Peptides against a protein of PDB entry 6NYY. Designs and how they scored, part 24

Target 1, 212 residues: chain A of PDB entry 6NYY
Amino acid sequence: KHFEQAIERVIGGLEKKTQVLQPEEKKTVAYHEAGHAVAGWYLEHADPLLKVSIIPRGKGLGYAQYLPKEQYLYTKEQLLDRMCMTLGGRVSEEIFFGRITTGAQDDLRKVTQSAYAQIVQFGMNEKVGQISFDLPRQGDMVLEKPYSEATARLIDDEVRILINDAYKRTVALLTEKKADVEKVALLLLEKEVLDKNDMVELLGPRPFAEKS
Target 2, 212 residues: chain A of PDB entry 6NYY as posed
Amino acid sequence: KHFEQAIERVIGGLEKKTQVLQPEEKKTVAYHQAGHAVAGWYLEHADPLLKVSIIPRGKGLGYAQYLPKEQYLYTKEQLLDRMCMTLGGRVSEEIFFGRITTGAQDDLRKVTQSAYAQIVQFGMNEKVGQISFDLPRQGDMVLEKPYSEATARLIDDEVRILINDAYKRTVALLTEKKADVEKVALLLLEKEVLDKNDMVELLGPRPFAEKS

## One batch from the design tools (peptide; made by RFdiffusion4, then SolubleMPNN)

Design b1_p11_2_s2 (from b1_p11_2, 8 letters changed)
Fold by OpenDDE base, seed 1:
Structure b1_p11_2_s2 (fold): chain B 212 residues (1-212), chain A 11 residues (1-11)
Amino acid sequence: as target 1 above (212 residues)
Amino acid sequence: MSSSTIGEIEK
């Protein structure tokens, strides 16, 4: 309990007990978080879900919390599944509401950063090739890009392709699992917080063995 | 711990 609360405070900040969302916004949050949760459940290389909440904390209106594997090396497949899980909220909004919200801003930032890192730092794109450049950090003077404008355009194009592929994969998954997303969202609206056991009861055991 | 969040727009 105390340890979980400490982690929740670090991840989400303080619980905003006074922040009352309108019912429609609360519904959007529930389906958004359900999208993350279900995507993470059915993606092999996603981190296992620990908790999903639609109780506002800090700047977050809701969150899905995962137990990261202690890994030093990531495969392209692992990074893709993580991207898909991160897109799960946005995709859920599209599937259920036919509209998207600003709520996915941080998710899209993470996906964008991951895509650029894969292409320009990890050499994981065949067209760009086996290259590695440091991405400008926040506050670094925009040093001249160590590559041509043609390479910059290629990078931008391949980043979009990678993100779109991850998005399409997530759409396919959550469309297939649409009923599961609905179940999770509805239960979130009732309980506000779900744990791994709630997910097992609702969806059955996660199809991928957790390497203990 | 990794988390996915839905956030409010900073005004």
Scores: peptide ipSAE 0.192, ipTM 0.801, DockQ to the pose 0.579; fails the geometry check
Fold by OpenDDE base, seed 2:
Structure b1_p11_2_s2 (fold): chain B 212 residues (1-212), chain A 11 residues (1-11)
Amino acid sequence: as target 1 above (212 residues)
Amino acid sequence: MSSSTIGEIEK
């Protein structure tokens, strides 16, 4: 309990007990987080879900927490599944509400950063090739790109393709698992916080063995 | 720990 609370504080910040969301916003948060949770549950290379919450903390209205593997090397497939999990909230909103909200901004930022890193840092795109450039850090005056404008356009196109592919994969998954997303969202609205055991009770055991 | 969050927009 104390350790979990400390982790929650580090990840999400302090509980904003005074922040009362409107019922419709609370519903949006629940389905958003359910999307993350279910995507993570059914993606092989996603990190195991530890906790999902719709209690506002810090700047977050809700969150899903995963147990990261002590992993230093990532495959392209692992990075794709992570992107899909990260898109789970946005996709859930689209599936259930037919509209998207600003709530996915941080998720989209993470996905964008991951996609660029895969293409320009990790050499994971066949069209761009086996190249690695340092991405400008926030605040660095990147005066000149180490590649041509044609390469820049190619990178931008391939980033978009990668993100769209991840998005489509996530749509397919959460559409297939739509009933599970609904179950999780409804239970979140009731309990506000779910753990791994709640997910097992609701969805059955995660279909992928936990790699210790 | 990896976290996904739905965020409040800073007004």
Scores: peptide ipSAE 0.187, ipTM 0.799, DockQ to the pose 0.599
Fold by OpenDDE base, seed 5:
Structure b1_p11_2_s2 (fold): chain B 212 residues (1-212), chain A 11 residues (1-11)
Amino acid sequence: as target 1 above (212 residues)
Amino acid sequence: MSSSTIGEIEK
């Protein structure tokens, strides 16, 4: 108990017991988190879900916690599944509400950063090719780009393509699993916190072997 | 006890 709470505080920050969301916002958070949880459940290279919560903590209105794999090397496929999982909240909002909120800002930032890194740091894009440039860090003087304006445009285009492909993949997945997202969201609204066992009861065993 | 750094998707 104390150890779990300590981990939760380190990860999610302090529980904001005083932050009362309006029922509509709480519903949006539940479906957003359910989208992440279900996407992670059905994506092979996503990290195993440990916990999902709609209790506000730190800067988050809700969160999904995963058991990260200790790995130093990532494949393109792994990075794509991570992007899809990260987009799961936004996609769920679109599917269930027909509108999007600002709640996905951090998710979109992460996806954007991942997409740029894949293309300009990891050489994972065929059109851009086997290049690796340092991305300007926040606060670094934007040094002259080590590539032409034409290459800059190509990078921007391929980043957009990659993100859109991940988004479409996530839409397809969560549309297929729409009933599962609904089940998770409704149970979140009831219990506020779900664990792996709750997910197994709702969805059945995760279709991918847990890499120990 | 391997402090499993739980990856948070902050939302």
Scores: peptide ipSAE 0.033, ipTM 0.684, DockQ to the pose 0.089
Fold by OpenDDE base, seed 4:
Structure b1_p11_2_s2 (fold): chain B 212 residues (1-212), chain A 11 residues (1-11)
Amino acid sequence: as target 1 above (212 residues)
Amino acid sequence: MSSSTIGEIEK
């Protein structure tokens, strides 16, 4: 309990008890977080879900928390599944509401950063090749790119392709698991917070062995 | 810990 609360404070910040969402916004948050939760549940290389909440906190209106694997080396497949999990909220909004909100901004930022890192830092793209460039840090005036404008365009194109592939994979997954997303979202609207046990009760055991 | 969040847009 105390450890979980400490983690929640670090990840989500302090609960904003004074922030009252409109019912429609709360519904959007519930389905968004359900998308993250279900994507993480059914993606092999996603981190196991610990908690999902639609209680507003300092950093957001809702959150899904995962137990990170103590892993230092990531495969391309692992990074893809993490991207898909991160896109789960946006995809859920699209599937259930036929509209997207600004709520996924942080998720999209993370996905974008991951995609660029995979392509320009980790050499994980065949078209760009086995190259590694430092990404501009916030505040570094990178005056000159160490590559041509043609390479810049190629990178941008391949980033878009990678993100779109992750998006499509997530759409396919959450469409297949649409009923599960609905179950999680509805239960979130009732309980506001779900844990791993709630997810097991709703969805059955996670189909992937937790690497202890 | 990895977290996904839905963010509030500050107006």
Scores: peptide ipSAE 0.193, ipTM 0.801, DockQ to the pose 0.629

Design b1_p11_2_s3 (from b1_p11_2, 6 letters changed)
Fold by OpenDDE base, seed 5:
Structure b1_p11_2_s3 (fold): chain B 212 residues (1-212), chain A 11 residues (1-11)
Amino acid sequence: as target 1 above (212 residues)
Amino acid sequence: MSSATIGEIEH
């Protein structure tokens, strides 16, 4: 209990008990978090869901907490499924509301960073090839790019393709699982917090073995 | 304010 609360505080921040969302915003958060949770549930290489909450913490209005795997090596497939899970909130908003909000800003930042890293650091794109360049960090002087403007354009194009492919994959998944997203969102609106057992009761066992 | 996904590794 105290240790778990300490971990939650370090990872998720302090609960904003005073932050009252409007009912419409609370509904948006519930469906957004349900999108993350359901995407993570049905993506093989996503981390196992531990908790999903629509109680505001730190900078977030809600959160999904996953069991991090101690791994040092990531496959392209793992990175794609992580991108899809991260897009799950935005995709859920689109599917259920026909509109998107600013709520996905941090998710889109993470997806963008991952896509660039895959292409320019990990050499995971066939067209760009086996290259590895350091991405400029926030506050670094933009040193001259170690590649041509043509290569820069190619990188930008392939990043967009990768993100769009992840987005389409997530749309397909959450459209197939639309009823499951609805179940999770509705139960979130009732309970505000769900755990793995609530998810098993709603969705059945996760179709992928927990990699211990 | 945004939603947050906890457990994602920044790359």
Scores: peptide ipSAE 0.112, ipTM 0.763, DockQ to the pose 0.107; fails the geometry check
Fold by OpenDDE base, seed 4:
Structure b1_p11_2_s3 (fold): chain B 212 residues (1-212), chain A 11 residues (1-11)
Amino acid sequence: as target 1 above (212 residues)
Amino acid sequence: MSSATIGEIEH
């Protein structure tokens, strides 16, 4: 309890009790967070869900909290599943509402950053190859890219492919699990906060052993 | 206007 609240404060910020969402926005948030939660539940290399909330905190309208793995080395498969989990909100909005919102902006930023890092820092793309370049830091005027414009285009194309592949994987997963996303979203609208036990009651035990 | 983002996935 106190530790979870401390983590919640550090990462989610203070609960902004003052942001009254319209019912339709609250519904969008619930389905968005349910998408994250369900994607994380059924992706092997995703971190286990601890909590999902539609209570606005800081700048977020909702959040999903995962048990961080003390992991320093990530596989390509792990990074893909993390991307899919991160896309879960956007994909849920598309599946349930046939529309997308600005709510996924941070998710898309994270996915974009991960995709670029995989391709240009970690050498995880076969077409770009086993190269590693420093990504421009915020504020660094990178005047010259250490690679050709052809390589720049290739990187941009492969980033798009990687994100699209993660997106398609997430669409497939959440379409298969559509009823589970609905259950989680509806229960979120009722309880505003779900924990791992609520998820087990709704979905059954997570199909992957928690790496303790 | 800083669009409110849904979900900080806290990893």
Scores: peptide ipSAE 0.215, ipTM 0.802, DockQ to the pose 0.138
Fold by OpenDDE base, seed 3:
Structure b1_p11_2_s3 (fold): chain B 212 residues (1-212), chain A 11 residues (1-11)
Amino acid sequence: as target 1 above (212 residues)
Amino acid sequence: MSSATIGEIEH
């Protein structure tokens, strides 16, 4: 209880009990968070889901919380599954509503940052090659790029390809698991908060052994 | 790791 509340305060801030979402917005949030939760459940390299909530906290209308692994080295496959999990909310909105909202802006920022890091910091793209450059930090003077404008265009193209591949993978997964996303979303609308046990009851045991 | 649906808080 106290530990969970402390983590909830760090992730979401204070519960804004005063912001009553309209029923349609609350439904959108429930399906968005269900998309994250289900993607994380069925992706091998995703972190285990701890909690999912549609109770507004700070700027967050809902959130999914995962148990971070103490991992220092990430494979390309692990980074892809993390991107897919992060896209799960946006993809769920598209599948269920045929529309997208501003709710995914932080997710898209994280996915964009991960894609650029994979290509220009980790050398994980065959076309760009075994390069590593520091990404400009927010507020750093954009010093002259250590590469040509042709290389800049190649990077931008390969970033888009990587994000689109992650998006398509997430669409395929959540389309296959559409009924599971619906179950989680409906139960979120009823309970507002789900834990790992609620997910096991709805979906069965997570198909990947939790590495302790 | 966490994901969050971010709404515009009307100030």
Scores: peptide ipSAE 0.192, ipTM 0.790, DockQ to the pose 0.459
Fold by OpenDDE base, seed 1:
Structure b1_p11_2_s3 (fold): chain B 212 residues (1-212), chain A 11 residues (1-11)
Amino acid sequence: as target 1 above (212 residues)
Amino acid sequence: MSSATIGEIEH
């Protein structure tokens, strides 16, 4: 309880009990969070879902909380599945509503940052190659890029390819699991908060053994 | 890790 509340405060801030979302917005949030939850459930290298909520907190209208693995090293496959899970909300909105909202802005920021880091910090792209340089931090003077404009264009193209591949993978997954996304979204609209046990009851056991 | 649907919350 106290630890969960502390994590919830760090993730979302204080519960804004006074923010009543309109029914259509609440529905959008429920399907968005269900997309994250289901993507995380069926992606091997995603962190296990702990909690999903459509109760507004801070700037968040809803959230999915995952148990972070204490990992210092990440594989390309792990980073891809994390990108797919992060895109799950946006993809769910597209699949169910045929429209996208501004709700995915933080997810897209995280995906963009991850894609750039994979290509320019971790050397995980074959076309760009085994290079590593620091990404400009917020507030750092834009130092001269340590690469040519041709390399800049290549990086930008490969970032788009990586994000689009993650997006397509997520579309395929959530299309296959569309009925599961619907079940989670509907149950969210009823309960507002789901835990791991609710997900197990609804979807069955997660197909990947949690490394305890 | 957490994901959040971010809305424009009036301050």
Scores: peptide ipSAE 0.205, ipTM 0.797, DockQ to the pose 0.411

Design b1_p11_2_s4 (from b1_p11_2, 8 letters changed)
Fold by OpenDDE base, seed 3:
Structure b1_p11_2_s4 (fold): chain B 212 residues (1-212), chain A 11 residues (1-11)
Amino acid sequence: as target 1 above (212 residues)
Amino acid sequence: MESSFIGEIEK
């Protein structure tokens, strides 16, 4: 208990006891986090879920925590599943509410960064080819791009395609598992925090063997 | 407005 609380404080910051969300916002957060949790549960290459919470903390209104795999090399398939898991919150909002919120801002940033890295750093796109460029870091002077304007346009197009493919995959998954997302969201609204055992009780064992 | 987040816990 004390160790888990310490980890939560480090990752999420201090609980904001003074921050009271309106019931409708709390509901949105619950379904958003349920989307992440369920996507991670049913994607083979997603990291195992450790905890999901809708208690507001310094870093967010809610969160899903995963155990990272001890790996140094990532496949294209693994990166895609990670993107889908990251999009799970946004997709859940769309499916259940027919509207999207600003809550996915950090998720979309991560997905965008991953997509660009796959295309311009890892050479994982067939149209762009086997290239590797350094992405501008925050604060780096925008040096002249080492590629043409035509290549820049191609990169932008392929990034959109990759993200859209991940989004569509996530929509298909969470639509299929819509009842499971609902179960997780409702239980979150009751308990505010769920762990892996709660997920097993709700959804059954994760269909993929944990490489732990 | 604060957003939700997905986090990795480093062992």
Scores: peptide ipSAE 0.174, ipTM 0.692, DockQ to the pose 0.100; fails the geometry check
Fold by OpenDDE base, seed 4:
Structure b1_p11_2_s4 (fold): chain B 212 residues (1-212), chain A 11 residues (1-11)
Amino acid sequence: as target 1 above (212 residues)
Amino acid sequence: MESSFIGEIEK
């Protein structure tokens, strides 16, 4: 409890008790977070879910928290599953509402950053090849790219492909697990906060062994 | 790791 609260404070900030969402917005948040939760539940390389909440904190209207892994090395497969989990909210919105909102902006930022890193830093793309360039840091002067415009276009294309592949994978997963997303979303609307035990009660045990 | 639904457009 204390550890979870500490993580919540560090990541989510203080709860904004005064922010009242319209019921439709609250529903959107619930399904969005349910998408994250369910994606994380059924993706092998996703981090175990600790908590999912639709109680606003800071700028966040909802959040899913995962047990941080003391992991220093990531495989391409792990990064893909993390991308899929991160896309779970957006995908859930699409599946259930047929519309997308601005709520996924941070998720998309993370996915975009991950995709670029995979391609230009980790050498994980076959077309771009076994190369590693430093990505411009926020605030760094736009240094000349160490590659041609053609390579830049290739990178951009491959980033889009990677993100789209992750998106499609997430769509497939959450479509298959649509009923589970619904269950989680509905329970979120009732309880506002769910933990791992709630998820186990709803969905059964996570199909992947928790890495100890 | 945390995924958050953001209600405000970050400027």
Scores: peptide ipSAE 0.255, ipTM 0.800, DockQ to the pose 0.440; fails the geometry check
Fold by OpenDDE base, seed 5:
Structure b1_p11_2_s4 (fold): chain B 212 residues (1-212), chain A 11 residues (1-11)
Amino acid sequence: as target 1 above (212 residues)
Amino acid sequence: MESSFIGEIEK
């Protein structure tokens, strides 16, 4: 217990007990986090879920915690599933509420960064090709791009395609698993925190062997 | 410390 709390504090910050969400906002958070959790559960290359919570921590209103594998190399498939998992919250909101909120801003930032990295750093896009450019860091002077405006447009287009593909994949998955998302969301509203065992009880064992 | 990845919803 103390060790888990210490890890949670390091990763998520301190619980904000003073941050009282309105019931409708709390419901939105529950379904958002359920979307992340369920997407991660049913995506082969997603990291194993450890915990999902709708108790606000730091700047987050909720979170899903995963145990990443210690690896240095990532495949396109792994990166795609991570993108889908990251989009799970936004997609869940769309499916259940027919609206989107600002809560997915950080998720979208992560997805955007991943998509650009895949295309311009890792050479993972066939149209753009086997290139690797440094992305400007926050605060770096936008140096002249080492590629033409035509290439810039191509990169932008392929980034959008990649993100949209990940989004569509996530929509398909969470639509198929809509009942599971709802089960998780409802239980979150009751317990506020779920662990892996709660998920197994709700959904059955994760269909993918945990690669130890 | 076990490395964790957290998906977050922010305001």
Scores: peptide ipSAE 0.025, ipTM 0.650, DockQ to the pose 0.232
Fold by OpenDDE base, seed 2:
Structure b1_p11_2_s4 (fold): chain B 212 residues (1-212), chain A 11 residues (1-11)
Amino acid sequence: as target 1 above (212 residues)
Amino acid sequence: MESSFIGEIEK
């Protein structure tokens, strides 16, 4: 317990016990996190779920925590599943509420960064090709792009395509697993915190072998 | 350890 709390503090910051969400916002958070949890559960290359919480912390109103795989090399398929898992919250909001919130800002940032990295750093896009450019870091002087405006447009288009494909994949998955998302969300609203064991009890064993 | 967070809008 103390060790888990220490990890949670490092990852999520201090619990904001005084922060009381409105019931509708708490519901949104629950379904958002349930989307992440379920997407991660049923995506082969997603990291195993460790914990899901809707208790507000310094970094957010809720979170899904995953045990990262001890790997240094990522395939395109792995990166796609990670993107889908990251989109799980936004997709869940769309499916259940028919509207989206600002809650997915961090997720969208991560997805955007991943998509650009795949295309311009890892050479994982056939149209753009086997190229690798350094992305401007925040605060770096916007160095002139080492490619043409036409290439810039192509990159932007392919990034959108990649993200949209990930989004569609996530929509398909969470639509198929809609009942599971609902179960997780409702249980979150009851318990506020779920672990892997809770997920196993609720959904059954994860269908993919955990790479230790 | 990777975490996905639903963020509050900084007012």
Scores: peptide ipSAE 0.238, ipTM 0.817, DockQ to the pose 0.597; fails the geometry check

Design b1_p11_3_s1 (from b1_p11_3, 5 letters changed)
Fold by OpenDDE base, seed 3:
Structure b1_p11_3_s1 (fold): chain B 212 residues (1-212), chain A 11 residues (1-11)
Amino acid sequence: as target 1 above (212 residues)
Amino acid sequence: SILPDFSHSRY
């Protein structure tokens, strides 16, 4: 209990008991977080869900927590499924509300960073090829790009294609599992916090064996 | 790590 609360404070910040979300905003958060949870549940190479919450905290209105495996090597398939899981919130908003919110900003930042890293650092794109360049860090002097403007345009195009493919994959998955997203969202609106056991009771066991 | 932290999402 005390250790979990300490981790929650580090990840989410202090509970702002005084922030009462409007019912419509709370509903949006619940469906957003349900999208993450269900995408992670049915993607083979996604990390297993530990906890999902729609209780507002210092750094967010909701959150999902996963148990990452200790690994140093990532496959292209693993990175794609992680991108899809990260897009799950935005996709859920689109499917259920026909509108998107600003809440997915951090998710889109992560997806964008991952896509660029795959293409320009890990050589995972066939058109760009087996290249590896350091991404400029925030605050680094604008060093001249070690590649041509034509290569820069190619990178930007392939990043957009990769993100769009991940988005389409997530739309297909959450459309197929739409009833499960609804079940999770409704239970979140009731309980505000769900764990792995709640997900098993609601959806059945995760289809993929936990690599312990 | 060059990769973003996927261990949590924040809305």
Scores: peptide ipSAE 0.373, ipTM 0.902, DockQ to the pose 0.811
Fold by OpenDDE base, seed 2:
Structure b1_p11_3_s1 (fold): chain B 212 residues (1-212), chain A 11 residues (1-11)
Amino acid sequence: as target 1 above (212 residues)
Amino acid sequence: SILPDFSHSRY
């Protein structure tokens, strides 16, 4: 309990018990978080869900927490599934509400950063090729890009393609698992917090063995 | 890490 609370404070900030969301906003958060949870559940290379919450905290209205493996090397497949999991909230909103909200901003930031890193740092794109460039850090003088404007355009295009492919993959998954997303969302609206055991009870065992 | 933290999502 105390350890979990400490982690939650670090991740989400202080619980905002006084923050009352409108019912429709709370519903949106529940389905958003359910999208993350279900995507992570059924993606082989995603980290297992530890906790999902729709209790507002200092830094958000909801969150999903995963148990990351200590790893230094990531495959392209792992990075894709992580992107899909991260898009799960946005995709859930689209599937269930036919609209998107500003809530996915942090998710999209992460997806964008990951996509650029894959293409320009890890050489994971066939069109761009086996290249590795340093990404400008926020606040660094924008040094001249070590590549042409044509290459810059290619990078931008391939980033969009990668993100769109991840998005489509997530749409396909959460459409297939739509009933599971609904179940998780409804249970979140009831309990506000779910753990891995709740997910097992609701959806059955995760189909992928946790790599020990 | 150059990669974003995927250990948690926030809404």
Scores: peptide ipSAE 0.371, ipTM 0.902, DockQ to the pose 0.841
Fold by OpenDDE base, seed 4:
Structure b1_p11_3_s1 (fold): chain B 212 residues (1-212), chain A 11 residues (1-11)
Amino acid sequence: as target 1 above (212 residues)
Amino acid sequence: SILPDFSHSRY
């Protein structure tokens, strides 16, 4: 408990119990976080959910925490499922509200970074090929790209394709599991915080063996 | 780390 709370404070910041969300916003957050939770639950290579909360922390309105394994090597499949899990919030908003919000900005940033890394650093795209370029770090003046403008366009196109494929995969999953997303969202609106046990009670055991 | 942190999400 204390250790988890310490991690939560480091990751999420301090709880802002004084931040009152409008009921519609709180509902949006609940369904967004439920999307993450359910996507992570049913994706084999996603990390198991540890905790999900709709209590505002720092600048965040909701928070999901996973128990990542210490991994040094990631497969393409693992990275895809992580992208899908990360898109789960945005996808849930689309499925349930028919609209998207600004709340997914951090998720989209992560997905974008992962997609570029897969294509230009890890050589995981067949069209771009077995190449590895250093991505400019934040603050580096990108004076010259080590590749042509045609390659730049190809990279941009393949990034969009990869993200769209992850998005479509997530839409398919959360559409199939729509009732589960709603159950989680409704329970979040009631309890504000759910843990792994709440998820097991609600959805049954996670269908993938936790590789200890 | 080259990869983003997927250990948590924030809304």
Scores: peptide ipSAE 0.371, ipTM 0.901, DockQ to the pose 0.856; fails the geometry check
Fold by OpenDDE base, seed 5:
Structure b1_p11_3_s1 (fold): chain B 212 residues (1-212), chain A 11 residues (1-11)
Amino acid sequence: as target 1 above (212 residues)
Amino acid sequence: SILPDFSHSRY
């Protein structure tokens, strides 16, 4: 309990008891978080869900927390599933509301960063090839790119393709699991916080063995 | 880390 609360405070910040969301906004948050939770549940290489909450905190209206595996090496497949899980909230909004919100900004930032890293740092794209360039850090003056404008265009195109593929994969998954997303969202609206046990009760055991 | 932190999502 105390340890979990400490982690929650670090991740989400302090609870904002005074922040009252409109019912429609709270519903949007619930379905967004349910999208993350369900995507993570059914993606083999996603980290297992620990907790999901729609209680507003210092840095967000909701959050999902996962237990990352202690690993230093990531496969292309693992990175894709992580991207899909991260897109789960945005995709859920699209599926259930036919609209998207600004709330997914942090998710999109992470997905964008991961996609660029895969292509220009890890050499994981066949068209761009086995290259590795340091991405300019936030605040560094981008002086000269070590590659041509043609390569820059290719990188941009392949980043878009990778993100779109992840998005489409997530749409397919959450469309298949639409009823599960609904169940999680409705239970979130009731309990405001769900843990792994709640998810097991609601969806059944996660179909992937926890790699011990 | 070069990779973003996927251990949590914030909305």
Scores: peptide ipSAE 0.362, ipTM 0.902, DockQ to the pose 0.846

